# Peptides against a protein of PDB entry 5IXI: the designs that were tried, part 28

Target 1, 141 residues: chain A of PDB entry 5IXI
Amino acid sequence: TPLLDASSLEYLFAQGQYDLVKCLAPIRDPKTEQDGHDIENECLGMAVLAISHYAMMKKMQLPELPKDISYKRYIPETLNKSIRQRNLLTRMRINNVFKDFLKEFNNKTICDSSVSTHDLKVKYLATLETLTKHYGAEIFE

## One batch from the design tools (peptide; aimed at target 1 L49 D100 F101)

Design b2_p20_7_s3 (made by RFdiffusion4, then SolubleMPNN; from b2_p20_7, 11 letters changed)
Fold by OpenDDE base, seed 3:
Structure b2_p20_7_s3 (fold): chain B 141 residues (1-141), chain A 20 residues (1-20)
Amino acid sequence: as target 1 above (141 residues)
Amino acid sequence: TIQKIDEFFKNHRKKQEEKE
């Protein structure tokens, strides 16, 4: 496993976000219905990481973020389309789950300054490798 | 640290599984 310098990490993090959203790094196929739910939750987690990183870089606290903050721009486009096709109640549930997830993450990690932007990038890339089909395997092998 | 993030996600997954 090669050590990633700061420049490489920054590049890979940016590229990884783009690849995930644009489905250039497609998410893995679900093996079961539960696995499908796990994949969606992982994607929501990726959105939390990305948004938190953005907020930290902008030195913004979560309450200062726009009220319309959403996972939509931070998850695979295919998943976003799938969610849009679900009924209103389901979409509301997903929104609530995400907002709670983001809030809880912020309270437990960001607010106490125990997590750095570096940590977020590493976690993002590590999760991306497991979430997608063979992406980043050469980096984490 | 990364460990704290891992622990958070682990706990979150457990909670989600319990709700399902």
Scores: peptide ipSAE 0.344, ipTM 0.837, DockQ to the pose 0.427
OpenDDE base, seeds 1, 2, 4, 5: peptide ipSAE 0.308, 0.312, 0.329, 0.315; ipTM 0.824, 0.826, 0.832, 0.826

Design b2_p20_7_s4 (made by RFdiffusion4, then SolubleMPNN; from b2_p20_7, 13 letters changed)
Fold by OpenDDE base, seed 1:
Structure b2_p20_7_s4 (fold): chain B 141 residues (1-141), chain A 20 residues (1-20)
Amino acid sequence: as target 1 above (141 residues)
Amino acid sequence: VQSKIDDFFKNHREEQLKKE
């Protein structure tokens, strides 16, 4: 991992979330239809990381989170708009994929207590670099 | 620890590829 102090990592993590959602760090162009699906799933993964980090910071367990918790605020706005325009069955599938992902991640990783908020920030930023165009290259050379 | 997280995401992607 790159050598970053805690304050710098916190700042970069917060800024990275903002840049992803606001499309200031645009996601990479899909090469195929399947690649497009992979990109969307990676975005859902970013939402899982962000929500898990939030829950850990607030010392909340998954059942204590709002039942209507969603990926919508944690993915690129352009992707969110695209998903909203899809049919009901597709939207239901995406929501199920996300909820299952969140549940499994927390059960298999967060509940082990070996994963820290620091680890989540590093993973988030590392994934952000590969997911987006020309972002974070100066951090993870 | 990072390897554990990476492995989880890798496995998740592989499972999604099988379902879709």
Scores: peptide ipSAE 0.277, ipTM 0.814, DockQ to the pose 0.436
OpenDDE base, seeds 2, 3, 4, 5: peptide ipSAE 0.267, 0.258, 0.260, 0.263; ipTM 0.809, 0.804, 0.806, 0.806

Design b2_p20_8 (made by RFdiffusion4)
Pose (drawn by RFdiffusion4):
Structure b2_p20_8 (pose): chain A 132 residues (1-60, 70-141), chain P 20 residues (1-20)
Amino acid sequence: TPLLDASSLEYLFAQGQYDLVKCLAPIRDPKTEQDGHDIENECLGMAVLAISHYAMMKKMSYKRYIPETLNKSIRQRNLLTRMRINNVFKDFLKEFNNKTICDSSVSTHDLKVKYLATLETLTKHYGAEIFE
Amino acid sequence: NPYLSHDTAMSNFEKFISDF
């Protein structure tokens, strides 16, 4: 018997997206530059998941689906790199919706679950309350 | 930026979504 029902899961998914975007769920610190870039790439993956879920729900840019801090960080880079980030994101999104949704038979439930499960590891102290 | 190159980023993305 699971802890959450569909309603709580949907609400938690919406809250999780809110926390990730508004940085109430701050992304974990990088161990290395490579780890940092990997974290940004996972953020792009999270944006792909959020958009895919939205499109899936209604039966159908990454900027509004990633932490604002990374957004400000990306806005500081040269234009070619930003075009590159857009191209990489588009490729991710296309590949995910065209192949992975079908191949791995990804439902909306699995998607929200991976999203939140990814929040547990992508962000600092998710679900915990720290008092000073 | 080599970290954002297509092949490198796609490999990271595939790792990210592989647990589906």

Design b2_p20_8_s1 (made by RFdiffusion4, then SolubleMPNN; from b2_p20_8, 10 letters changed)
Fold by OpenDDE base, seed 3:
Structure b2_p20_8_s1 (fold): chain B 141 residues (1-141), chain A 20 residues (1-20)
Amino acid sequence: as target 1 above (141 residues)
Amino acid sequence: DPYFDKKTAMERFKKFFSSF
């Protein structure tokens, strides 16, 4: 993979978020039911990265974020629609697990492990390449 | 949906973020 300077990384990260959410870089088709679960997990992971990056850039702690903070604006619109169609208990579980992990990630990884915004962007883009159908071929090939 | 039980889901998240 090529070496990316800071400006290129910032641009690609911003564009990648937009492309993922708007499905301009569509997520790959699942090969199995388990693969589908893995894809959804990675999408939720991408939301954690995006929210954490946002919070770090704004110098905000999690308690300072809106209480209704969620993955909804940070995952593919197609997946968001799919989740909305699931029953109440399932949606509650997804919400609770996401919030719990976001809290843990902030406390143990962001605060205690010196993870930087640079690290978040790198992992986001690396995951985006494997998660989507054809993203980044010209950049990461 | 058993896939999103807290313990299992947290384990998968931790695996995803193991590089940190």
Scores: peptide ipSAE 0.303, ipTM 0.841, DockQ to the pose 0.785
OpenDDE base, seeds 1, 2, 4, 5: peptide ipSAE 0.279, 0.241, 0.262, 0.262; ipTM 0.829, 0.803, 0.816, 0.817

Design b2_p20_8_s2 (made by RFdiffusion4, then SolubleMPNN; from b2_p20_8, 12 letters changed)
Fold by OpenDDE base, seed 3:
Structure b2_p20_8_s2 (fold): chain B 141 residues (1-141), chain A 20 residues (1-20)
Amino acid sequence: as target 1 above (141 residues)
Amino acid sequence: DEFFEKDKAMERFKKFFSSF
């Protein structure tokens, strides 16, 4: 795994977000039902990272973010489509858990400055490698 | 139990972010 300079990291982070959402870097096939749940949780985690990074860059606190903030624009379109097909109670649960964790993550981890934007990008790209099919093989070898 | 399921999901997120 090569060391990435700041410019490369910024580029890869931006491109990686686009590739994940647009399914240009498709998520890996689940090996089991539980693996499928893990993949979904990783995708939702990616959304937390992306939103938190955005908030930090904009110097915005979570209460200042739009009330309609959600994972929808930060997860693979295929997964978003899948979630939309689930019943209302399930979708409400996902939304609540996501929002609760987003708040917790930002309040306990971001606000105390224990995590930087650099850390978020690194975690995002590292997860993207394991989450998707052969993403960045030329870079993450 | 709804709370248990929610808590379980939260723990999965915590595991994902355990490196932080």
Scores: peptide ipSAE 0.279, ipTM 0.785, DockQ to the pose 0.484
OpenDDE base, seeds 1, 2, 4, 5: peptide ipSAE 0.258, 0.254, 0.278, 0.109; ipTM 0.777, 0.774, 0.783, 0.678

Design b2_p20_8_s3 (made by RFdiffusion4, then SolubleMPNN; from b2_p20_8, 15 letters changed)
Fold by OpenDDE base, seed 2:
Structure b2_p20_8_s3 (fold): chain B 141 residues (1-141), chain A 20 residues (1-20)
Amino acid sequence: as target 1 above (141 residues)
Amino acid sequence: DESFELENSMKRFKEFFSSF
């Protein structure tokens, strides 16, 4: 990973989030059904990173975030539509698991291990590179 | 190392989420 200054990293992180959600940087095609599930998990993981970054920047604890905070606006729109088409029990399961991990991530990874906003941005962009079809060439090549 | 801990956390997420 090339060394990026703070300003460049902020720009790339913001643009990367936009490109992922708006599907301007489309996620890679799954090789198998299991691969598709793994891709979904990666997207949800990126949502954890994005939300945690937001909370840290606002100096807010997770309970202080809006009640309706979720992965929905932090994942590709196509994936969000796919999840919305699933049955209620499945959606509830996804929501509960996501919320539980988000709390754990905040308490253990953020608070206990002193992960910084810089670390979150780097991890986000690195994951974005591996997850999408064409992204990353201009940044990491 | 914070990067190492973050990577491990994401791995735990994958394992945890996949179990449901």
Scores: peptide ipSAE 0.274, ipTM 0.837, DockQ to the pose 0.102
OpenDDE base, seeds 1, 3, 4, 5: peptide ipSAE 0.183, 0.183, 0.236, 0.258; ipTM 0.719, 0.717, 0.818, 0.828

Design b2_p20_8_s4 (made by RFdiffusion4, then SolubleMPNN; from b2_p20_8, 12 letters changed)
Fold by OpenDDE base, seed 3:
Structure b2_p20_8_s4 (fold): chain B 141 residues (1-141), chain A 20 residues (1-20)
Amino acid sequence: as target 1 above (141 residues)
Amino acid sequence: DPAFDLETSMARFKKFFSSF
């Protein structure tokens, strides 16, 4: 794997977030129904990484984030539209699971394991490469 | 569309971040 300096990593992380949300780097096609669920969960995980990175950069704790903090602006727009089409109970469950994991990630992973913003960017870009159809070839080949 | 599975999602999230 190529070595990336801090400036290059920062640029690629910012661009990768934009490409994922705007579907410029479209997520891969699911091979099965279960594969589709796995892809959605990975996208929600990407939202956790992005929000946590944002909070760390702003020196904010989770209680200091807006009460309406959500995955909506941090996942592919196509997935967001798909979730909005599901029934209220399902959407509530997704919101609750996301909120609970974000809280757990902040307490156990960020605080207890001292994960840095650098670690989050590396994990984000590595996941983006596997999640999307052809993204990351220039970075990880 | 199938209903969202709480247990499966939590397991996948934990696996996703297991390297941290």
Scores: peptide ipSAE 0.102, ipTM 0.719, DockQ to the pose 0.556
OpenDDE base, seeds 1, 2, 4, 5: peptide ipSAE 0.101, 0.098, 0.080, 0.082; ipTM 0.723, 0.707, 0.673, 0.675

## One batch from the design tools (peptide; aimed at target 1 N41)

Design b2_p21_1 (made by RFdiffusion4)
Pose (drawn by RFdiffusion4):
Structure b2_p21_1 (pose): chain A 132 residues (1-60, 70-141), chain P 21 residues (1-21)
Amino acid sequence: TPLLDASSLEYLFAQGQYDLVKCLAPIRDPKTEQDGHDIENECLGMAVLAISHYAMMKKMSYKRYIPETLNKSIRQRNLLTRMRINNVFKDFLKEFNNKTICDSSVSTHDLKVKYLATLETLTKHYGAEIFE
Amino acid sequence: SHAMEGLDEWMSKVRHHDTYS
């Protein structure tokens, strides 16, 4: 018997997206530059998940689906790199919706689950309350 | 589940993508 029902899961998914974007769920610190880039790549993956879920739900830019801090960080880079980030994101999104959804038979439930499960490891102290 | 394994593999590939090469 699971902890959450569909309603709580949908609400938690929406709240999780809100937390990730507004940085109430701050992304974890990088151990290395490579780890940092990997974290940014995961964030693009999270944006793909959010958009794919939205499109899936209605039966059908990454900027509004990533932490604002990374957005400000990306806005500081040269134009070619931004075009590059856009292309990589588009490729991820396309590849995910054209192949992975079908191949791995990804439902909306699995998607929200992976999203939140990824929040548990992508962000600092998710679901915890720290008092000073 | 199958879906979760697939998603983990996809995310792993996304994480380690050479975005800044």

Design b2_p21_1_s1 (made by RFdiffusion4, then SolubleMPNN; from b2_p21_1, 11 letters changed)
Fold by OpenDDE base, seed 1:
Structure b2_p21_1_s1 (fold): chain B 141 residues (1-141), chain A 21 residues (1-21)
Amino acid sequence: as target 1 above (141 residues)
Amino acid sequence: SKALKGLDEFMEKVKNYPLFS
């Protein structure tokens, strides 16, 4: 469980999102090609968490979200630049798969597990510790 | 917690998805 109060957790969650996107908390170096793919996929997962948290805070349902909602603003800028350099079909696939992740998460995972915004913040920050090189927030016990 | 377990399962599924395979 987190050692921080609700306000501190909210702050760290917001700061963590900023640090990930701006690469102030850089993602770890891949050890293999597959590890690199795992890292990229996990970044997409982080985007799902962040977007879903936003939607829940705004009391928005998935169909009410903009149809052009994307991972672009919620992943490391370095990864976003890398994806932009890939061919059109690859980019289309990534976009479609991400939309499927987001749909599954909001229509199944959140419901099945009774996920709250608090849970999303905890999972997001915990994942940052393992996904990035030196990020460490001593907030868990 | 149940919620954290569900989140772990989702993230594991995403991490291992053969997006580029």
Scores: peptide ipSAE 0.660, ipTM 0.943, DockQ to the pose 0.896
OpenDDE base, seeds 2, 3, 4, 5: peptide ipSAE 0.656, 0.659, 0.659, 0.657; ipTM 0.943, 0.943, 0.943, 0.943

Design b2_p21_1_s2 (made by RFdiffusion4, then SolubleMPNN; from b2_p21_1, 11 letters changed)
Fold by OpenDDE base, seed 1:
Structure b2_p21_1_s2 (fold): chain B 141 residues (1-141), chain A 21 residues (1-21)
Amino acid sequence: as target 1 above (141 residues)
Amino acid sequence: SKALEGLDKFMEKVKNYPLYA
């Protein structure tokens, strides 16, 4: 369980998102090609968490979200630049897979596990500790 | 918690998804 109060957790969650996107908390170096793919996929997962948290805070349903919702603003800028340099078909696939992740998460995972915004913050911050090089916060026990 | 377990399962699925396969 988190050691921080609700307001502190909210702050750290917001700061963590900023640090990830702006690469102030840089993602870890891949050890293998597959590890690199795992890291990129995990970043897409982080985007799902962030977007879903936003939607829940705004009391928005998935069909009410903009149809052009994307991972672009929720992943490291370095990764976003890399993806933009890939061919059109690859980029289309990434977009489609991400949309499927988002749909599955909001239609199944949240419902099946009774996920709250608090849970999303905890999972997001915990993932940052393992996904990034030096990010660490003594907020969990 | 049950919620955290569900989130772990989701992130594990995403992490291991064969995006290019």
Scores: peptide ipSAE 0.678, ipTM 0.948, DockQ to the pose 0.896
OpenDDE base, seeds 2, 3, 4, 5: peptide ipSAE 0.674, 0.658, 0.678, 0.660; ipTM 0.947, 0.944, 0.948, 0.944

Design b2_p21_1_s3 (made by RFdiffusion4, then SolubleMPNN; from b2_p21_1, 12 letters changed)
Fold by OpenDDE base, seed 2:
Structure b2_p21_1_s3 (fold): chain B 141 residues (1-141), chain A 21 residues (1-21)
Amino acid sequence: as target 1 above (141 residues)
Amino acid sequence: SKALEGLDKFLEKVKHYPLFE
């Protein structure tokens, strides 16, 4: 990954979030059913990064975030639709696990002040490049 | 960096955690 200045990184991070959610940068095709689950889990991980970045930018702790904070606005719309079609118990499990991951990430990574918003943007874009079909070609190729 | 290594480990944990089964 080429060295990017702060302004370029901000732009790419914002655009990358938009492209992922709106499916303009479509996620890669799964090779197996298990690979499909791994891709979905990775998308949920992307949501953790995005929410954590938001919280840091607003100088808010996780308990200060809205009670109904969730992955829904931070994952591909296609995946969100798929999850909404699953049964109640499955959706509850996803919600609970996601909240636990978000808390764990905050406690072990954010609270110790070892991770910056810069780090989150870099990790987000790097993951986006591997998660999607064609992302990065127009920028880094 | 250690911070980025921690992020990688966390994301790997998320990636392999069974959410749907």
Scores: peptide ipSAE 0.207, ipTM 0.781, DockQ to the pose 0.732
OpenDDE base, seeds 1, 3, 4, 5: peptide ipSAE 0.050, 0.044, 0.187, 0.072; ipTM 0.641, 0.640, 0.775, 0.664; seed 5 fails the geometry check

Design b2_p21_1_s4 (made by RFdiffusion4, then SolubleMPNN; from b2_p21_1, 11 letters changed)
Fold by OpenDDE base, seed 4:
Structure b2_p21_1_s4 (fold): chain B 141 residues (1-141), chain A 21 residues (1-21)
Amino acid sequence: as target 1 above (141 residues)
Amino acid sequence: SKALKGLDEFMEKVKNYPLYE
């Protein structure tokens, strides 16, 4: 883990979220169909990290979040557009699975591992480095 | 750290979840 001061880490985390969503840091090309699914799932995981970080910063518990909380604003816009083109049943499944991920993360992972907002930033940025094509040199290299 | 390990395990579980199977 690179040595970063709090201000730098906060900035990089915010910028990283923006870059991922706006596709300024595009996700890597899938090598296989399964790799494509892994990439999409990983993006959903990134959304869980981002939402949970937001909730922790606002000192909000999961039940206090909007009931319609969604991954849509926290994944690459290209992926969001792709998902919207899929059939209703598929979209419903994605929504349900995402909600399960979010619940598990906030009810178990954060508590069991004593996860802090600092840890979330580090994990988010580290994942960006591997998830995107050429991102991360400024952070971990 | 325990936190990093927990985060790694979560992300690995999510990545490998059979969403379409």
Scores: peptide ipSAE 0.699, ipTM 0.950, DockQ to the pose 0.900
OpenDDE base, seeds 1, 2, 3, 5: peptide ipSAE 0.697, 0.697, 0.699, 0.698; ipTM 0.950, 0.950, 0.950, 0.950

Design b2_p21_2 (made by RFdiffusion4)
Pose (drawn by RFdiffusion4):
Structure b2_p21_2 (pose): chain A 132 residues (1-60, 70-141), chain P 21 residues (1-21)
Amino acid sequence: TPLLDASSLEYLFAQGQYDLVKCLAPIRDPKTEQDGHDIENECLGMAVLAISHYAMMKKMSYKRYIPETLNKSIRQRNLLTRMRINNVFKDFLKEFNNKTICDSSVSTHDLKVKYLATLETLTKHYGAEIFE
Amino acid sequence: SFSSKEQSFTSFNNFISDFFH
């Protein structure tokens, strides 16, 4: 018997996206520059998941689906790199919706689950309350 | 800076790998 029902899961998914974007769920610190880039790439993956879920739900830019801090960080890079980030994101999104959804038979439930399960490891102290 | 295309796809593929388990 699971802890959450569909309603709580949908609400938690929406809250999780809110937390990730507004940085109430701050992304974890990088151990290395490579780890940092990997974290950014996971954020693009999270944006792909959020957009894929939205499109899936209605039966059908990454900027609004990533932490604002990374957005400000990306806005500081040269234009070619930003075009590059856009292309990488588009490729991820296309590859995910064209192949992975079908191949791995990804439902909306699995998607929200992966999203939140990823928040548990992508962000600092998710679901915890720290008092000073 | 930003990771290479190969690195980005490796990271993404690892990220979505749970869907294949």

Design b2_p21_2_s1 (made by RFdiffusion4, then SolubleMPNN; from b2_p21_2, 15 letters changed)
Fold by OpenDDE base, seed 4:
Structure b2_p21_2_s1 (fold): chain B 141 residues (1-141), chain A 21 residues (1-21)
Amino acid sequence: as target 1 above (141 residues)
Amino acid sequence: GFASDEEAKKTLKKFFSWFYE
């Protein structure tokens, strides 16, 4: 893969977030039911990365973030619509899973300064390549 | 739909292991 400077990486990360949320880079079709579960859970992971990056750039700690911080603005809109159609217990479970991992990632990784904003951007873009249809062709080919 | 809590945790642990490899 080609070397990307900081400015290029920042641009691609910003565009990648937009593409994922707006479904310009749609998530891939699941191969199995379990694969579908994995895809949805990785979308929650992408939300954690996006929020963590935002917090680090703003030099904000997790307690300083809005108490009602949610994954909703950081996942594909199609998935967000799908989740809203699910029952209350499922939605509560998803919220709890997300919040637990956001807290865990912050406490064990971000607060210890073991992960940089650069690392977050690279992971985000690398995941987009495998999570979405056809993404990366314009970047890695 | 989304899997159980344990399955979700397993997937996310694998997801974040990228930072420690």
Scores: peptide ipSAE 0.562, ipTM 0.909, DockQ to the pose 0.745
OpenDDE base, seeds 1, 2, 3, 5: peptide ipSAE 0.543, 0.238, 0.549, 0.555; ipTM 0.904, 0.812, 0.908, 0.908; seed 3 fails the geometry check

Design b2_p21_2_s2 (made by RFdiffusion4, then SolubleMPNN; from b2_p21_2, 13 letters changed)
Fold by OpenDDE base, seed 3:
Structure b2_p21_2_s2 (fold): chain B 141 residues (1-141), chain A 21 residues (1-21)
Amino acid sequence: as target 1 above (141 residues)
Amino acid sequence: GFASEEEARKTFKKFISSFYE
């Protein structure tokens, strides 16, 4: 893995978010049903990273974020469409899980000052490599 | 994908733990 400077990370992080959401870097095909669950959960994790990074850059805390904050703009559009087709109870569960993720990450990691925006970008890009089908070759080869 | 909140939390925990690996 090559050493990336701050400017390179900033560019790749921004582009990576766009590629993930727009499915230009499509998520990998699940090998099993459980793998599919893990993939979707990692997508929620990616949303948490992206939102947390945004909040840190804007000097905002969770209580200051909109109460209707959602993962919708931070996950692959294909997954978002899939979730919209699920029943109300399932969607409520997904919303609760996501909010729990965000709250836990904020309280235990962000507010504790254990993670920087740099760390978030690195984790995001590293996850993008394993989460998507072909991402990373141009960066890490 | 989100059949269990516990499974989701476990996956998330592993995801976050990898920050320090």
Scores: peptide ipSAE 0.181, ipTM 0.771, DockQ to the pose 0.706
OpenDDE base, seeds 1, 2, 4, 5: peptide ipSAE 0.173, 0.086, 0.180, 0.087; ipTM 0.765, 0.648, 0.770, 0.639

Design b2_p21_2_s3 (made by RFdiffusion4, then SolubleMPNN; from b2_p21_2, 11 letters changed)
Fold by OpenDDE base, seed 4:
Structure b2_p21_2_s3 (fold): chain B 141 residues (1-141), chain A 21 residues (1-21)
Amino acid sequence: as target 1 above (141 residues)
Amino acid sequence: SFASEEEARKTFNRFISSFYE
């Protein structure tokens, strides 16, 4: 994969977020039930990356983020619709898991200043290639 | 159904581990 300059990476990251959420880059089909769980958890991870990047760009700490911040705007719309149809207990569990992910990532990675916005973009784009069906061919192939 | 919190955390740790490599 060729090295990307900062402007190109910024563009690809923005476009990648749009493609994932709008399902222009649809997530891959699960091979098993456990694979389906892994896919959903990776989508939650993608939301953590996106939110963390947003916070870093706005120079906001995690406590300064809205208390009701959620994954809903940062995951595929199809997955969001699926989650909304699940029972209350399941949705509460997903919310708790996401909050734990965000807190853990902030405490162990972001607050240590060991991760840059550049790193987040690279990880996000690399995950898109593996998480989605055909995305990345124009970038990585 | 959605995976347990423990399984979700394992997946997350695997996902984030690349930042420490």
Scores: peptide ipSAE 0.228, ipTM 0.791, DockQ to the pose 0.762
OpenDDE base, seeds 1, 2, 3, 5: peptide ipSAE 0.226, 0.221, 0.225, 0.225; ipTM 0.788, 0.786, 0.790, 0.786

Design b2_p21_2_s4 (made by RFdiffusion4, then SolubleMPNN; from b2_p21_2, 11 letters changed)
Fold by OpenDDE base, seed 4:
Structure b2_p21_2_s4 (fold): chain B 141 residues (1-141), chain A 21 residues (1-21)
Amino acid sequence: as target 1 above (141 residues)
Amino acid sequence: SFASEEEAKKSFKRFISWFYE
C-alpha cells in the first residue's frame, strides 16, 4: 500500500466518514452473532476516532465537548436505525459503552498527545477497509 | 442481544491497541 500525502489523506478521511455514515460503503455482513457485536463495537470505535479527530482539530478537550455527545452522527445510518428500534435497556447500555470508550481513549491517549490526527485518519481508513464490504480499492490495493 | 459491557470494553481495547507499541 502506497503512502499518502497529507492532502490526499485529509480528503480520503473526510470522504470515508461520509461514505460510512451514508452507507455508501456498507458494513460487512456478520458471520455470527458475536461477529455482529464486534462490528457494532467497531462502529462505535470509529465514532470515537471521528469525534477525537474533530476535537483535536478544534483544540477542544473532552470536558469542552457537549455533555450529550453521541455516536449517532458518526455511525452508519442503518445501524443507527437498528439501535433506535432496540429496547431501552439495550440503548442505555450502548450509550454507556460509547461514553466509556470516548473517556478511555481521551484519558489514556489523546490527553497525553501520544496520538496525532494523522494517526487517527490512518486508523480510520484502515478500519473502514476491513469493516465495509467493498471500500478501499483505490487506496489499499 | 447486545454484548456485555465488559466484552465491549475488551473489544475496544483491541481496537485501539493499534495506537500502541
Scores: peptide ipSAE 0.420, ipTM 0.858, DockQ to the pose 0.719
OpenDDE base, seeds 1, 2, 3, 5: peptide ipSAE 0.394, 0.385, 0.366, 0.383; ipTM 0.849, 0.846, 0.839, 0.844

Design b2_p21_3 (made by RFdiffusion4)
Pose (drawn by RFdiffusion4):
Structure b2_p21_3 (pose): chain A 132 residues (1-60, 70-141), chain P 21 residues (1-21)
Amino acid sequence: TPLLDASSLEYLFAQGQYDLVKCLAPIRDPKTEQDGHDIENECLGMAVLAISHYAMMKKMSYKRYIPETLNKSIRQRNLLTRMRINNVFKDFLKEFNNKTICDSSVSTHDLKVKYLATLETLTKHYGAEIFE
Amino acid sequence: TPLEGIDEFFERMTEKANEAF
């Protein structure tokens, strides 16, 4: 018997997206530059998940689906790199919706679950309350 | 499982993204 029902899961998914974007769920610190880039790439993956879920739900830009801090960080890079981030994101999104949704038979439930499960490891102290 | 498939997808795509960057 699971902890959450569909309603709580949908709400938690919306809250999780809110936390990730508004940085109430701050992304974990990088161990290395490579780890940092990997974190940014995961964030693009999270944006793909959020957009894919939205499109799936209605039966049908990454900027509004990633932490604002990374957005400000990306806005500081040269134009070619931003075009590159856009292309990589588009490729992710296309590949995910064209192949992975079908191949791995990804439902909306699995998607929200992976999103939140990823928040548990992508962000600092998710679901915890720290008092000073 | 679907979750494992998503993981594999994003791992593979991250490798490509690191090369592109």

